Peptides against a protein of PDB entry 1IK9. Designs and how they scored, part 40

Target 1, 211 residues: chain A of PDB entry 1IK9
Amino acid sequence: MERKISRIHLVSEPSITHFLQVSWEKTLESGFVITLTDGHSAWTGTVSESEISQEADDMAMEKGKYVGELRKALLSGAGPADVYTFNFSKESCYFFFEKNLKDVSFRLGSFNLEKVENPAEVIRELICYCLDTIAENQAKNEHLQKENERLLRDWNDVQGRFEKCVSAKEALETDLYKRFILVLNEKKTKIRSLHNKLLNAAQEREKDIKQ
Target 2, 207 residues: chain A of PDB entry 1IK9 as posed
Amino acid sequence: MERKISRIHLVSEPSITHFLQVSWEKTLESGFVITLTDGHSAWTGTVSESEISQEADDMAMEKGKYVGELRKALLSADVYTFNFSKESAYFFFEKNLKDVSFRLGSFNLEKVENPAEVIRELIAYALDTIAENQAKNEHLQKENERLLRDWNDVQGRFEKAVSAKEALETDLYKRFILVLNEKKTKIRSLHNKLLNAAQEREKDIKQ
Target 3, 195 residues: chain B of PDB entry 1IK9 as posed
Amino acid sequence: MERKISRIHLVSEPSITHFLQVSWEKTLESGFVITLTDGHSAWTGTVSESEISQEADDMAMEKGKYVGELRKALLSVYTFNFSKESAYFFFEKNLKDVSFRLGSFNLEKVENPAEVIRELIAYALDTIAENQAKNEHLQKENERLLRDWNDVQGRFEKAVSAKEALETDLYKRFILVLNEKKTKIRSLHNKLLNA

## One batch from the design tools (peptide; aimed at target 1 Y177)

Design b2_p17_5_s2 (made by RFdiffusion4, then SolubleMPNN; from b2_p17_5, 8 letters changed)
Fold by OpenDDE base, seed 5:
Structure b2_p17_5_s2 (fold): chain B 211 residues (1-211), chain C 211 residues (1-211), chain A 17 residues (1-17)
Amino acid sequence: as target 1 above (211 residues)
Amino acid sequence: as target 1 above (211 residues)
Amino acid sequence: MEEEEEEKKEEEELAKA
């Protein structure tokens, strides 16, 4: 089961932060359980896939688009943009929410909730879920931090090996050219010496013929 | 101000998860505010630096060691090892906790709490803090994940450049040796040809003298 | 003989590097 807890402000009680919990299996489209609390009282309702489909049809909205708007409204809370307005009557247990656009506000959905007999249990379980989520997120952060430190070490090691390889390539080229120039100059000197010996031998033979 | 929320089990109410909030400035040693809640009622107490010092002295424990035990007990909850036992009387508002060792349990500390008049406000603020902590930890997680993905790309890029550099070094060595062998063989062939010309010239001169 | 041995030593020094 997946769960999201958000803070919301009710139009009827704007000074009191409320908490909206939504719980679902696999997808929000297949239905969900909604719980509202003010930290003293709690109210719960179940929303079926058929009710979601009916609300989408009543709005003349495509189901996937409607579920997308439900997800934004119910799983994000009001968000930073005041795009969603939440209303709840504690007397009728009627919950509804609106989407506010620049020149038009429209009701996005409505649910009948039931007052929970033992709100303390719901509140304790909600706090437990928050603490579990904190612990899981901390463990993920510690793991990612260790992985990042490992990857940074591994990057520095291969970068240092790469720089050494570049320098070693340049040094190899320079050394091989120096050695080659030495050997080539020796062979050029020997060729010049042998040519001079041939010239001298030819000059001596021309002298021996002239007697 | 720093804050930690933990779940604890009271010896008097082992079936009901309680939440222990500790709030402090800079260090727990300088004093703290402790809040206990069961999701319906809340109790708060203030513990001063002088009270912490007095409890350490009463225990004949060094202050830093005592604060270290307070930190383990109050900021971690019971932990997985049942090392700490928590007791609270809702009638007297007396809170105390024990450390359980293999053959000895001892009282680590005790506090007088006061019943909060508006527990819903304390509970709402506690849930708000949990949700803020979740959001902050999620943002850290997303940042670390992006950094991890960046470092992995950067590592793969430099690793690929390093492998190309190794291959290019080996190819350079092989190519330079091949070129050097060709030029040296040309010079050796020229030296051999010049030696043969010198030998022939010497043999012809010896024939001309015998003639 | 000496020139062929020097040529062989130069080839061995180039091959040992």
Scores: peptide ipSAE 0.019, ipTM 0.833, DockQ to the pose 0.076
OpenDDE base, seeds 1, 2, 3, 4: peptide ipSAE 0.019, 0.017, 0.017, 0.019; ipTM 0.834, 0.833, 0.833, 0.834; seed 2 fails the geometry check

Design b2_p17_5_s3 (made by RFdiffusion4, then SolubleMPNN; from b2_p17_5, 8 letters changed)
Fold by OpenDDE base, seed 1:
Structure b2_p17_5_s3 (fold): chain B 211 residues (1-211), chain C 211 residues (1-211), chain A 17 residues (1-17)
Amino acid sequence: as target 1 above (211 residues)
Amino acid sequence: as target 1 above (211 residues)
Amino acid sequence: DEFEEEEEKEEKEFEEK
């Protein structure tokens, strides 16, 4: 089961933060349980897939788009607070919410809720879920932090090896060329010496023929 | 101000999860505010640095060690649940907690609390803090995840450059040696040819003198 | 012969260093 708790402000009680819990299975489209609380009282209702479909049809909105708007309204909490307006009557237990556009506000949905007999249990469960979520997120943060530290060490190790490899390649090239030039110069000197010996021998032979 | 909320079970009400909030400035040793709630009622008390010092002295425990035990008891929540026992009288508003060792249980501390007139406000503020903490931890998780993805990309890039550098070094060495051998062999062939010409010229000169 | 031996020695010294 997926769950989201959000802070909302009711039009009728703007000074009192309310909490809207939505719980669902897999997709919000399959229906959801909505719970509203002010930290003293709680109200719960179940919204079926058929009710969601009917509201989409009544709005002449495509179901996927409608569910997308429901997700933004009910799960985002304090999005830009002014886009979704929440209304609740504690007397009728009627909950409705509106989307406020620049030129037009329209009702996005409405639900009948029931007052919970034991609101303390709902509130305790809500706080438990928050504390569990904090613990899970902390464990994930610690894991990701350790992984970042590992990846940074591994990056620094490979970077240092790479820099050494670059320097070693340049040094190897320079050294091989220096050695090669030395050996070639020696062979060139031997060739020049042999050529001079051949020229001298030819000149002496030409002198011996000329007596 | 630092804050921690923990689930606790009271010895008197083991079936009802209570929440223990502790808030302090910089160090728990400087004093703290303790808040207890069952999701319907709330109780709050302020514990001063002087009270902490007095409890440490009465226990004949070094203050830093005592504060270390307070931190474990009051901030760890569901540590191994059996080590710290929490007691609260709703009638006297007296809160005390014990450390349970294998052979000995002892009182670790006690506080007088006051019943909060508006528990809903305390509960709302507690839920708000939980939701804020969830949002902060989620943002941190998203940041760490993106950083991990960056570090992994950077690691893969440097690793690929390193492998290419290694292969390029080996290829360079092999190619330079092959080219060197070819040029040297050409010089060797020239030297051999010149030596043979010198030997032939010397043999012809020796024939001309014997003639 | 001496020249070939000296050349082979120079090649080996180039490979071994």
Scores: peptide ipSAE 0.030, ipTM 0.838, DockQ to the pose 0.116
OpenDDE base, seeds 2, 3, 4, 5: peptide ipSAE 0.026, 0.031, 0.025, 0.031; ipTM 0.837, 0.837, 0.837, 0.838; seeds 2, 3, 4, 5 fail the geometry check

Design b2_p17_5_s4 (made by RFdiffusion4, then SolubleMPNN; from b2_p17_5, 8 letters changed)
Fold by OpenDDE base, seed 5:
Structure b2_p17_5_s4 (fold): chain B 211 residues (1-211), chain C 211 residues (1-211), chain A 17 residues (1-17)
Amino acid sequence: as target 1 above (211 residues)
Amino acid sequence: as target 1 above (211 residues)
Amino acid sequence: SEFEKEEKEEEEELKKA
């Protein structure tokens, strides 16, 4: 079961923060349970897959698009764009919400809720879920932080090995060329010495023929 | 101002989860505000630095050690060790907590609370703080995840460059040695050819002297 | 390579010398 809790402001009571809990199995399209609370009273309703399909058909909206709008309205809270307006009558237990575009506002959905007999139990469970979610997110943060520190160490180790490899390649090239030049110069000196001996031997032979 | 909310179970009402909120300025030693709620009623009290000091003195405990035990009891909730026992009388508004060691249980502190007139406001603010904390922790998780993905890419890039540098160093050494052997062999062939010419010239001169 | 050029030039100089 998945759950989302959002803070909402009702048009009728804009000074009192309300909390909207939505719970569902795998997909919101399969139906959901909606719970509204003001921290003293609570109201709950169940919305079926058939009701979601009927509401989409009544709106002449494609079901996937309609469920996408429900997800934005009910699971995101009043996003920073004030695009969704929430209305609730505590007397009739009628909840409805609208999407407000620049030139057009339309009702996106409406639900009949029932007043919960023991709102304190619903509120306690909601606070428990928030505290459990905080603890899970803190444990994930600590894990990700430790992994970041590991990856940074691993990066520094490879970077330092890479820099040493570059420097060692340049040093190897320089050393091999220096050794090559030394051996080449020794061989050139021997070749020059042998050529001089050959020239001297030829000059001596030309003297011996001239007697 | 710092704040911590914990789930606790009262000895008198073990089936009803209570929530303990503690708020303080920089250090718990400077005093704190304690709030208890069952999701319907709320109770609040203020504990001064002087009361904390007096309670430490009455216990004959060093102040820093006492504040350390208060921090474990009040900010950690009933940890997995069931080391702390919480008691509250709704009639007297008297709250006290004990540390239970294997052979010794002792009262760690006691506070007179006052019943809050509007518990719904305290509960709404508590839920708001939980939701805001969830949102902040989610944003931190998303940031740390993006940073992990960046660090992993940077590590893969440097690792791939390092492997290429190692292979290029080995290839350079092999190529330079092959070139070096070729040039050395050419110079050795020239030296051998010049020595043979010198031997032939000496043999021809020895024939001319016998002639 | 620069070495093969320098060695050819020196081989040509060593043949002219």
Scores: peptide ipSAE 0.024, ipTM 0.830, DockQ to the pose 0.411
OpenDDE base, seeds 1, 2, 3, 4: peptide ipSAE 0.023, 0.020, 0.020, 0.020; ipTM 0.834, 0.832, 0.832, 0.832; seeds 2, 3, 4 fail the geometry check

Design b2_p17_6 (made by RFdiffusion4)
Pose (drawn by RFdiffusion4):
Structure b2_p17_6 (pose): chain A 207 residues (1-76, 81-211), chain B 195 residues (1-76, 83-201), chain P 17 residues (1-17)
Amino acid sequence: as target 2 above (207 residues)
Amino acid sequence: as target 3 above (195 residues)
Amino acid sequence: EEEEEEARFEENTEEES
């Protein structure tokens, strides 16, 4: 059981703001209850599933395509106008295309005997919604803070692992360099003795 | 300017639910407006900064401690009473085995309740709208952080596994370069022996 | 009309009580 409460402007009353409450079960296609309120009185109407299928036929529209129009118009490039007569309780709305507009929906609403009960329930539903949302935003705020920390933690763990690697790399190279360079000292020494021995032979050949 | 709308029950009508709307600027301490509505009529009252502190004196409570009790009682066990005939509104606090009057307000019946009710409903719808948007923004940040975390965690796994492959990999190379030096040394020594 | 709507509201409050 779902519902949407939207605010709307009636052409015959651009001064005051009205509220439209639409409620259904699962889908609009199966039918819905619509309630209009000005904060004092309330008018209600019902639309059955069969009435929706018939209205879609009379409008030369694919049924799902028609329900889509109802969703955009009632549940809040698509321009819609709303009219209501307190004297007749007739409620209709049109879709305004380029130079051509058409009747999209019509409802004969009935004035409610207990407007206050309807208004109180509506406000109550809104307050419950505000409440459910805050609890959710709080749950997400905590999860947000947990992740901000879990990242900072691992980020530090990362920097440490990298810094430990660099210290170990330079440490290993330093030892290597020492050993390698000791050998080089021997090579240079041997290499030079050899040279010397070659120069000595060269001297015996020459004298 | 902030406000809180609470659903309450009056002692003289546990059947019907009323709504209490409290509005203020910065802190209740500087005064506030309280409105009571049953969805048909509405009663309002203004409580000045001067009256609040005055009440803090009659009770001998720090203006802070006193405002604290109001926050708990009015912004949501607290009991509420209202007489439609006198417009007098008062509420009490109920502890174990005792109760006491905590405060009262002389409210006045509002001339255009529908206007008040319409504004209240409008506020709730805006609040629902803002809250749903924030639920989205925080939902995405939760996603970004989830992804960013997996990234770094992966970098950590890769980094640690590298520092554990380093000693073994670098030592092999060192053996290779070192074995080259030895060969040279041997060949030199052998040459020297030649001569 | 306002007086009839107020009377109806009072009758509904009595029935709910």

Design b2_p17_6_s1 (made by RFdiffusion4, then SolubleMPNN; from b2_p17_6, 10 letters changed)
Fold by OpenDDE base, seed 1:
Structure b2_p17_6_s1 (fold): chain B 211 residues (1-211), chain C 211 residues (1-211), chain A 17 residues (1-17)
Amino acid sequence: as target 1 above (211 residues)
Amino acid sequence: as target 1 above (211 residues)
Amino acid sequence: EDEEEEEQYKKNLEKLL
């Protein structure tokens, strides 16, 4: 089961933050349990897959698109753009929400809720879920932080090895060329010396022929 | 102001999870506000630096060590080891907690709380703080995840460059040696040819003298 | 001489690896 808790503002009680809990199995399309609380009272309703389908049909909206709008409305809370307006009557236990577009507002959905007899239990469970979620997210943060520190060390180690390899390659190439030039120059000097000896021998022979 | 919310179990109500909120400025030693709730009622008390000091003195405990025990008790909740036992009388509004050691239990601290007139406001604010903390931790998780993915890419890039540099160094060295040997062998062949020419010239001169 | 220079060069190379 998945759960999302959002803060919402009701049109009827704009000064009192309400909390909207939605709980579902795998997908919101398969139905969900909606719980509303003001921190004193709680109201719960179950919305079936058939009710979701009927609301989509009544709106002449494609079901997947409708469920997408439900997800934005019910799981994100009232975003800072007041794109969704929430209404609840404590008397009728009727919950409905509207999508506000620039020129048109329309009802997106409506649910009958039931007042919970023991709201304290619902509130405690909701707070427990929040604390569990905080603990899980903190553990994940600590894990990711440690992993980032590991990856940073590993990166620095490879970077340092790479820089040493580059420098060692350049040094090796330079040294090899220097040594090669030295040996080549020795061989060139020996060739020049042998050529001079050959020239001298030829000149002496030409002198011996000339008595 | 810092805040921590913990779930606790009261000895008087072991079946009902309570929530202990502690709020403080910079350090718990400077005093704190403690709030207890069962999701229906709330109780609040302010604990001063002087009261903390007095409790430490009454216990004959060093103040820093005492504050360290307060931090463990009040900010961690009852850990799975039941090292801290929490007691609250709704009648007297007296809150006290004990540290359970193997052979000795002792009172660590005690506070008088006041019943809050509007517990719903305290509960709503507590839930809001939990939701804010969840959102902040989620944003931090997403940031750390993106950074982790970046660091992993950066590591792979440097690793791949390092491996290419190693292979290129070995290939360069091998190629330079092959080329060097070829050029050296050409020079050696030229030296041998010149030596043979010198030997032949010397032999011809020795024939001319015998003649 | 030339073989000793080659062998010394090879040994000096092997010491740089």
Scores: peptide ipSAE 0.019, ipTM 0.835, DockQ to the pose 0.003
OpenDDE base, seeds 2, 3, 4, 5: peptide ipSAE 0.016, 0.016, 0.016, 0.018; ipTM 0.832, 0.831, 0.832, 0.833; seeds 2, 4 fail the geometry check

Design b2_p17_6_s2 (made by RFdiffusion4, then SolubleMPNN; from b2_p17_6, 7 letters changed)
Fold by OpenDDE base, seed 2:
Structure b2_p17_6_s2 (fold): chain B 211 residues (1-211), chain C 211 residues (1-211), chain A 17 residues (1-17)
Amino acid sequence: as target 1 above (211 residues)
Amino acid sequence: as target 1 above (211 residues)
Amino acid sequence: EKEEEEKQFEENREKLL
């Protein structure tokens, strides 16, 4: 079961923050349970898959698009854009909400709720769910933070190894060239020495021919 | 102002989860506000810095250690270890809690609470704070997740550059040695050629002398 | 001679690069 709690403002009671809980199994399309509370009283209703399909048909809206609008209205928490207007009558237990567009407002859905006999139990369970969600999110935050710190260490380590590899490559090239020049100079010296010996031998032969 | 909400079980009402809110400014030592609720009624009390100091003195406990125990009792949420026992009388509005050690239980603190006239407002504010905390923690989780994904990409990129640097260093060394050997072999061939010319010149001179 | 040795050194360096 999935759940989302949102704060809403009722047109009838704009000074009192209400809380809207929606609970569903896997997909909102399969139906959901809606709970409304003011922190003193609570009201609950069940919306079936057939009711969602009927509302989509009555609106001439494709079911997936309609469920997408329900998700925005009921699960998105009141983003600062008052795109959705919520209405509830405590006398009739009739809950309805409207989507306010620039040119048109239309009713997106309406539900009959039932007053909960023990609202304190619903409120306690709602607070428990909030505290559980906080604990889970805190544990996830601590895990992600530790993983970030690990990844940053691992990045610094490989970056430092990479910089050492670059420097070691340049040092290797420089050292190999220096060593090679020394060995080449030895061979050049030997070539010069052998040429001088050939020149001397030729001069001696020219002296022996001239008697 | 800092705040922590915990679920607690009262010895007098073990079947009903109660919620304990503690609110303080910077440090718990400077005093705090405590709020108890069952989701229907609420009770609030203020604990001053002087009361905390007096309780620490009466217990013959160092104030920092005593505040550390208060923090564990009142802020830690009931960890599964029932180390702390909570008691509340709705008639006297007297709240007290005990630390249960293996060999000794002792009263850690006691507070006089006052029944809140409008408990629904306290409950709504408590739920609002839970929802705000969830939203903040979710935003932090999404940020940390994006940062983890960034750090992992950056790590893979530098690791791939490091591996390429290692391979390029080995390839450079191999290539330089191959090129050096070629040039050295050319010089060795020239040395051998010059030695052969010297040997031939010496043989011709020996023929001219025998002649 | 020195210029030819330097030129041959540069040619050998170019063959080595």
Scores: peptide ipSAE 0.021, ipTM 0.829, DockQ to the pose 0.003
OpenDDE base, seeds 1, 3, 4, 5: peptide ipSAE 0.015, 0.018, 0.020, 0.020; ipTM 0.831, 0.831, 0.832, 0.832; seed 4 fails the geometry check

Design b2_p17_6_s3 (made by RFdiffusion4, then SolubleMPNN; from b2_p17_6, 8 letters changed)
Fold by OpenDDE base, seed 2:
Structure b2_p17_6_s3 (fold): chain B 211 residues (1-211), chain C 211 residues (1-211), chain A 17 residues (1-17)
Amino acid sequence: as target 1 above (211 residues)
Amino acid sequence: as target 1 above (211 residues)
Amino acid sequence: MEEEEEKKFEENRKKLL
């Protein structure tokens, strides 16, 4: 089961933060359970897949698009733009919400809720779920932080090895050129020496021919 | 102000999860506010720095060690080992907790709480704090995940550049050796040619002398 | 002859660089 808790403000009680819990299995389209609380009372309703399909049809909205709007309204909390207005009657237990567009507001959904006999249990379970979610997210944060620190070390190590490889390549090239120039100069000296010996031998032969 | 909410089980009501909120400024040693709730009722108490110091002295415990034990008891939740036992009387509003060691249990602290007149407000604020903490931790998780993905890309890029640098170093060395061997072989061929010319000149001179 | 060998060496050096 998946769950999301969001803060909402009811038009009837705008000064009292309410909490809207939505619980579903895999997909919101398959139906969901909605729970509303003010921290003292709680109300719960069940919405079936057939009701979601019927509301989408009544709105002349494609079901996937309608479920996408339900997800934004019921799971996102009131985004910073008050795009969704929530209404609840404690007497009728009728909950409905509207999408407010620039030029028109329309009812997006409506649910009959039932007052929970033991609201304290629902509130405790809701707080437990929040605390479990905090603990899981903290453990994930600590894991990701340790992994970031590992990746940063590994990056620094490879970067340092890369810089050493670049420097070692330049040093190798310089050293090889120096060594080869020395050997080439020795061979040039030997060639010059042999040429001088040939010149001397030719001069001696020219002297021997001239008697 | 810092805050921590933990689940506790009271000896008097072990089947009902209670929530213990502790709020403090910078250091727990400077004093704290404790709030207990069962999701229906709430109780709050204030513990001063002087009370913490007095309890540490009465226990013959160093203040920093005592505050360290308070932090474990009041902020960690009951760790998996039930090391701390919590007691509360709704009639006297007296809260106390014990540290259970293998051979001895001792009272670690005791507080007088006051019943909150509007428990729903305390519960709503507690849920709001949980939801804010979840949102902050989720944003941090998404940031850390994106940073991990960045660091992994950067690591792969440097690793690939390093491997190319190693291969380029080996290729450079091989190419330089091949080119230098060619030049050295040309010089060796010239030396051999000059030696043969010297041998021929010496043989011609020996013929001219015998002639 | 030395100048041609020096020129050929400098050409080979330029081919080595």
Scores: peptide ipSAE 0.017, ipTM 0.828, DockQ to the pose 0.003
OpenDDE base, seeds 1, 3, 4, 5: peptide ipSAE 0.015, 0.017, 0.016, 0.013; ipTM 0.830, 0.831, 0.832, 0.830

Design b2_p17_6_s4 (made by RFdiffusion4, then SolubleMPNN; from b2_p17_6, 9 letters changed; failed a check: too like the target's own chain)
Amino acid sequence: EKEEEEKKYEENRKKLL

Design b2_p17_7 (made by RFdiffusion4)
Pose (drawn by RFdiffusion4):
Structure b2_p17_7 (pose): chain A 207 residues (1-76, 81-211), chain B 195 residues (1-76, 83-201), chain P 17 residues (1-17)
Amino acid sequence: as target 2 above (207 residues)
Amino acid sequence: as target 3 above (195 residues)
Amino acid sequence: SAKEEKDEKYEEEKAKF
């Protein structure tokens, strides 16, 4: 059981703002209840599933394509106009294409006996919605703060692991260098003794 | 300017639900407007900064403590009474075994209730719209942070596993380079023996 | 017939605005 409450402007009353409340079960295609209110009175109408299928045929439109038009127009490149007569309770709306517009929907609404009850329920629904949302935004705010921290935590754990690796790498190399260089000292020493022994042989050949 | 719309029940009509709308600028302390509506009629009242502090005195409460009680009672066990004949509105606090009048307002019937009701409904729809947009922004950030976390966590797994492969990998190379030096030393020594 | 009646009604109602 879903609903959408939208504000709309009627051509015959561009001054005041009206409200349109559409409610259905599962899909618009199965039928819907539509209510119009100016904050004082309310007019209501119903559209059955068969009435929707028939209207789509009379409009030469694929049924799902037709319901799509109803969704854009009623549930808030597509320009729509709305008209209402308090004298007749007739409510219709047209889609305005280029130089060509057409009747998209028409409803004979009935003035409600208990406007206040309808208006109170509508406001109540809106307040409940505002409430459900806040609870959700709060739940997400906390999840947000938890993740901001869980990131900062592991980020630090990361920097530490890297820093520890660099300290260990330089530490190992330092030991290596010492041992390697000690050997080099022996090589240079041996190498030079050899040279010396070559120069001594060379001197015996020459004298 | 901020506002709070609460659903309440009046003692003289537990059947029907009323709506209490309280509006202000910055803090209730500087005055506020309160509106009561049953969806048909509406009653309004203005409470100045001067009247509020005046009430804080008649009670002998710090203007802060007193405003605090109003916030709890008006912005949502608190009881509410309203007489459509007198337009007098008062509310009381109910504790264990006692109750007391907490405050009152002389409201006045509004000339154009439909205008007030329309503005109230419009506000609610805007609020729903704003809140739904914030729910999206925070929903995406929750996603970005979830991804960013997995990233770094991966970097940490890779980094720690590297630090643990370092001693073994570097020591092999050191053995290799070192074994080269020794060979040279042996060959030199052998040459010296030649001579 | 019912479609023609709806269109006629729509035209008459739209002409009032």

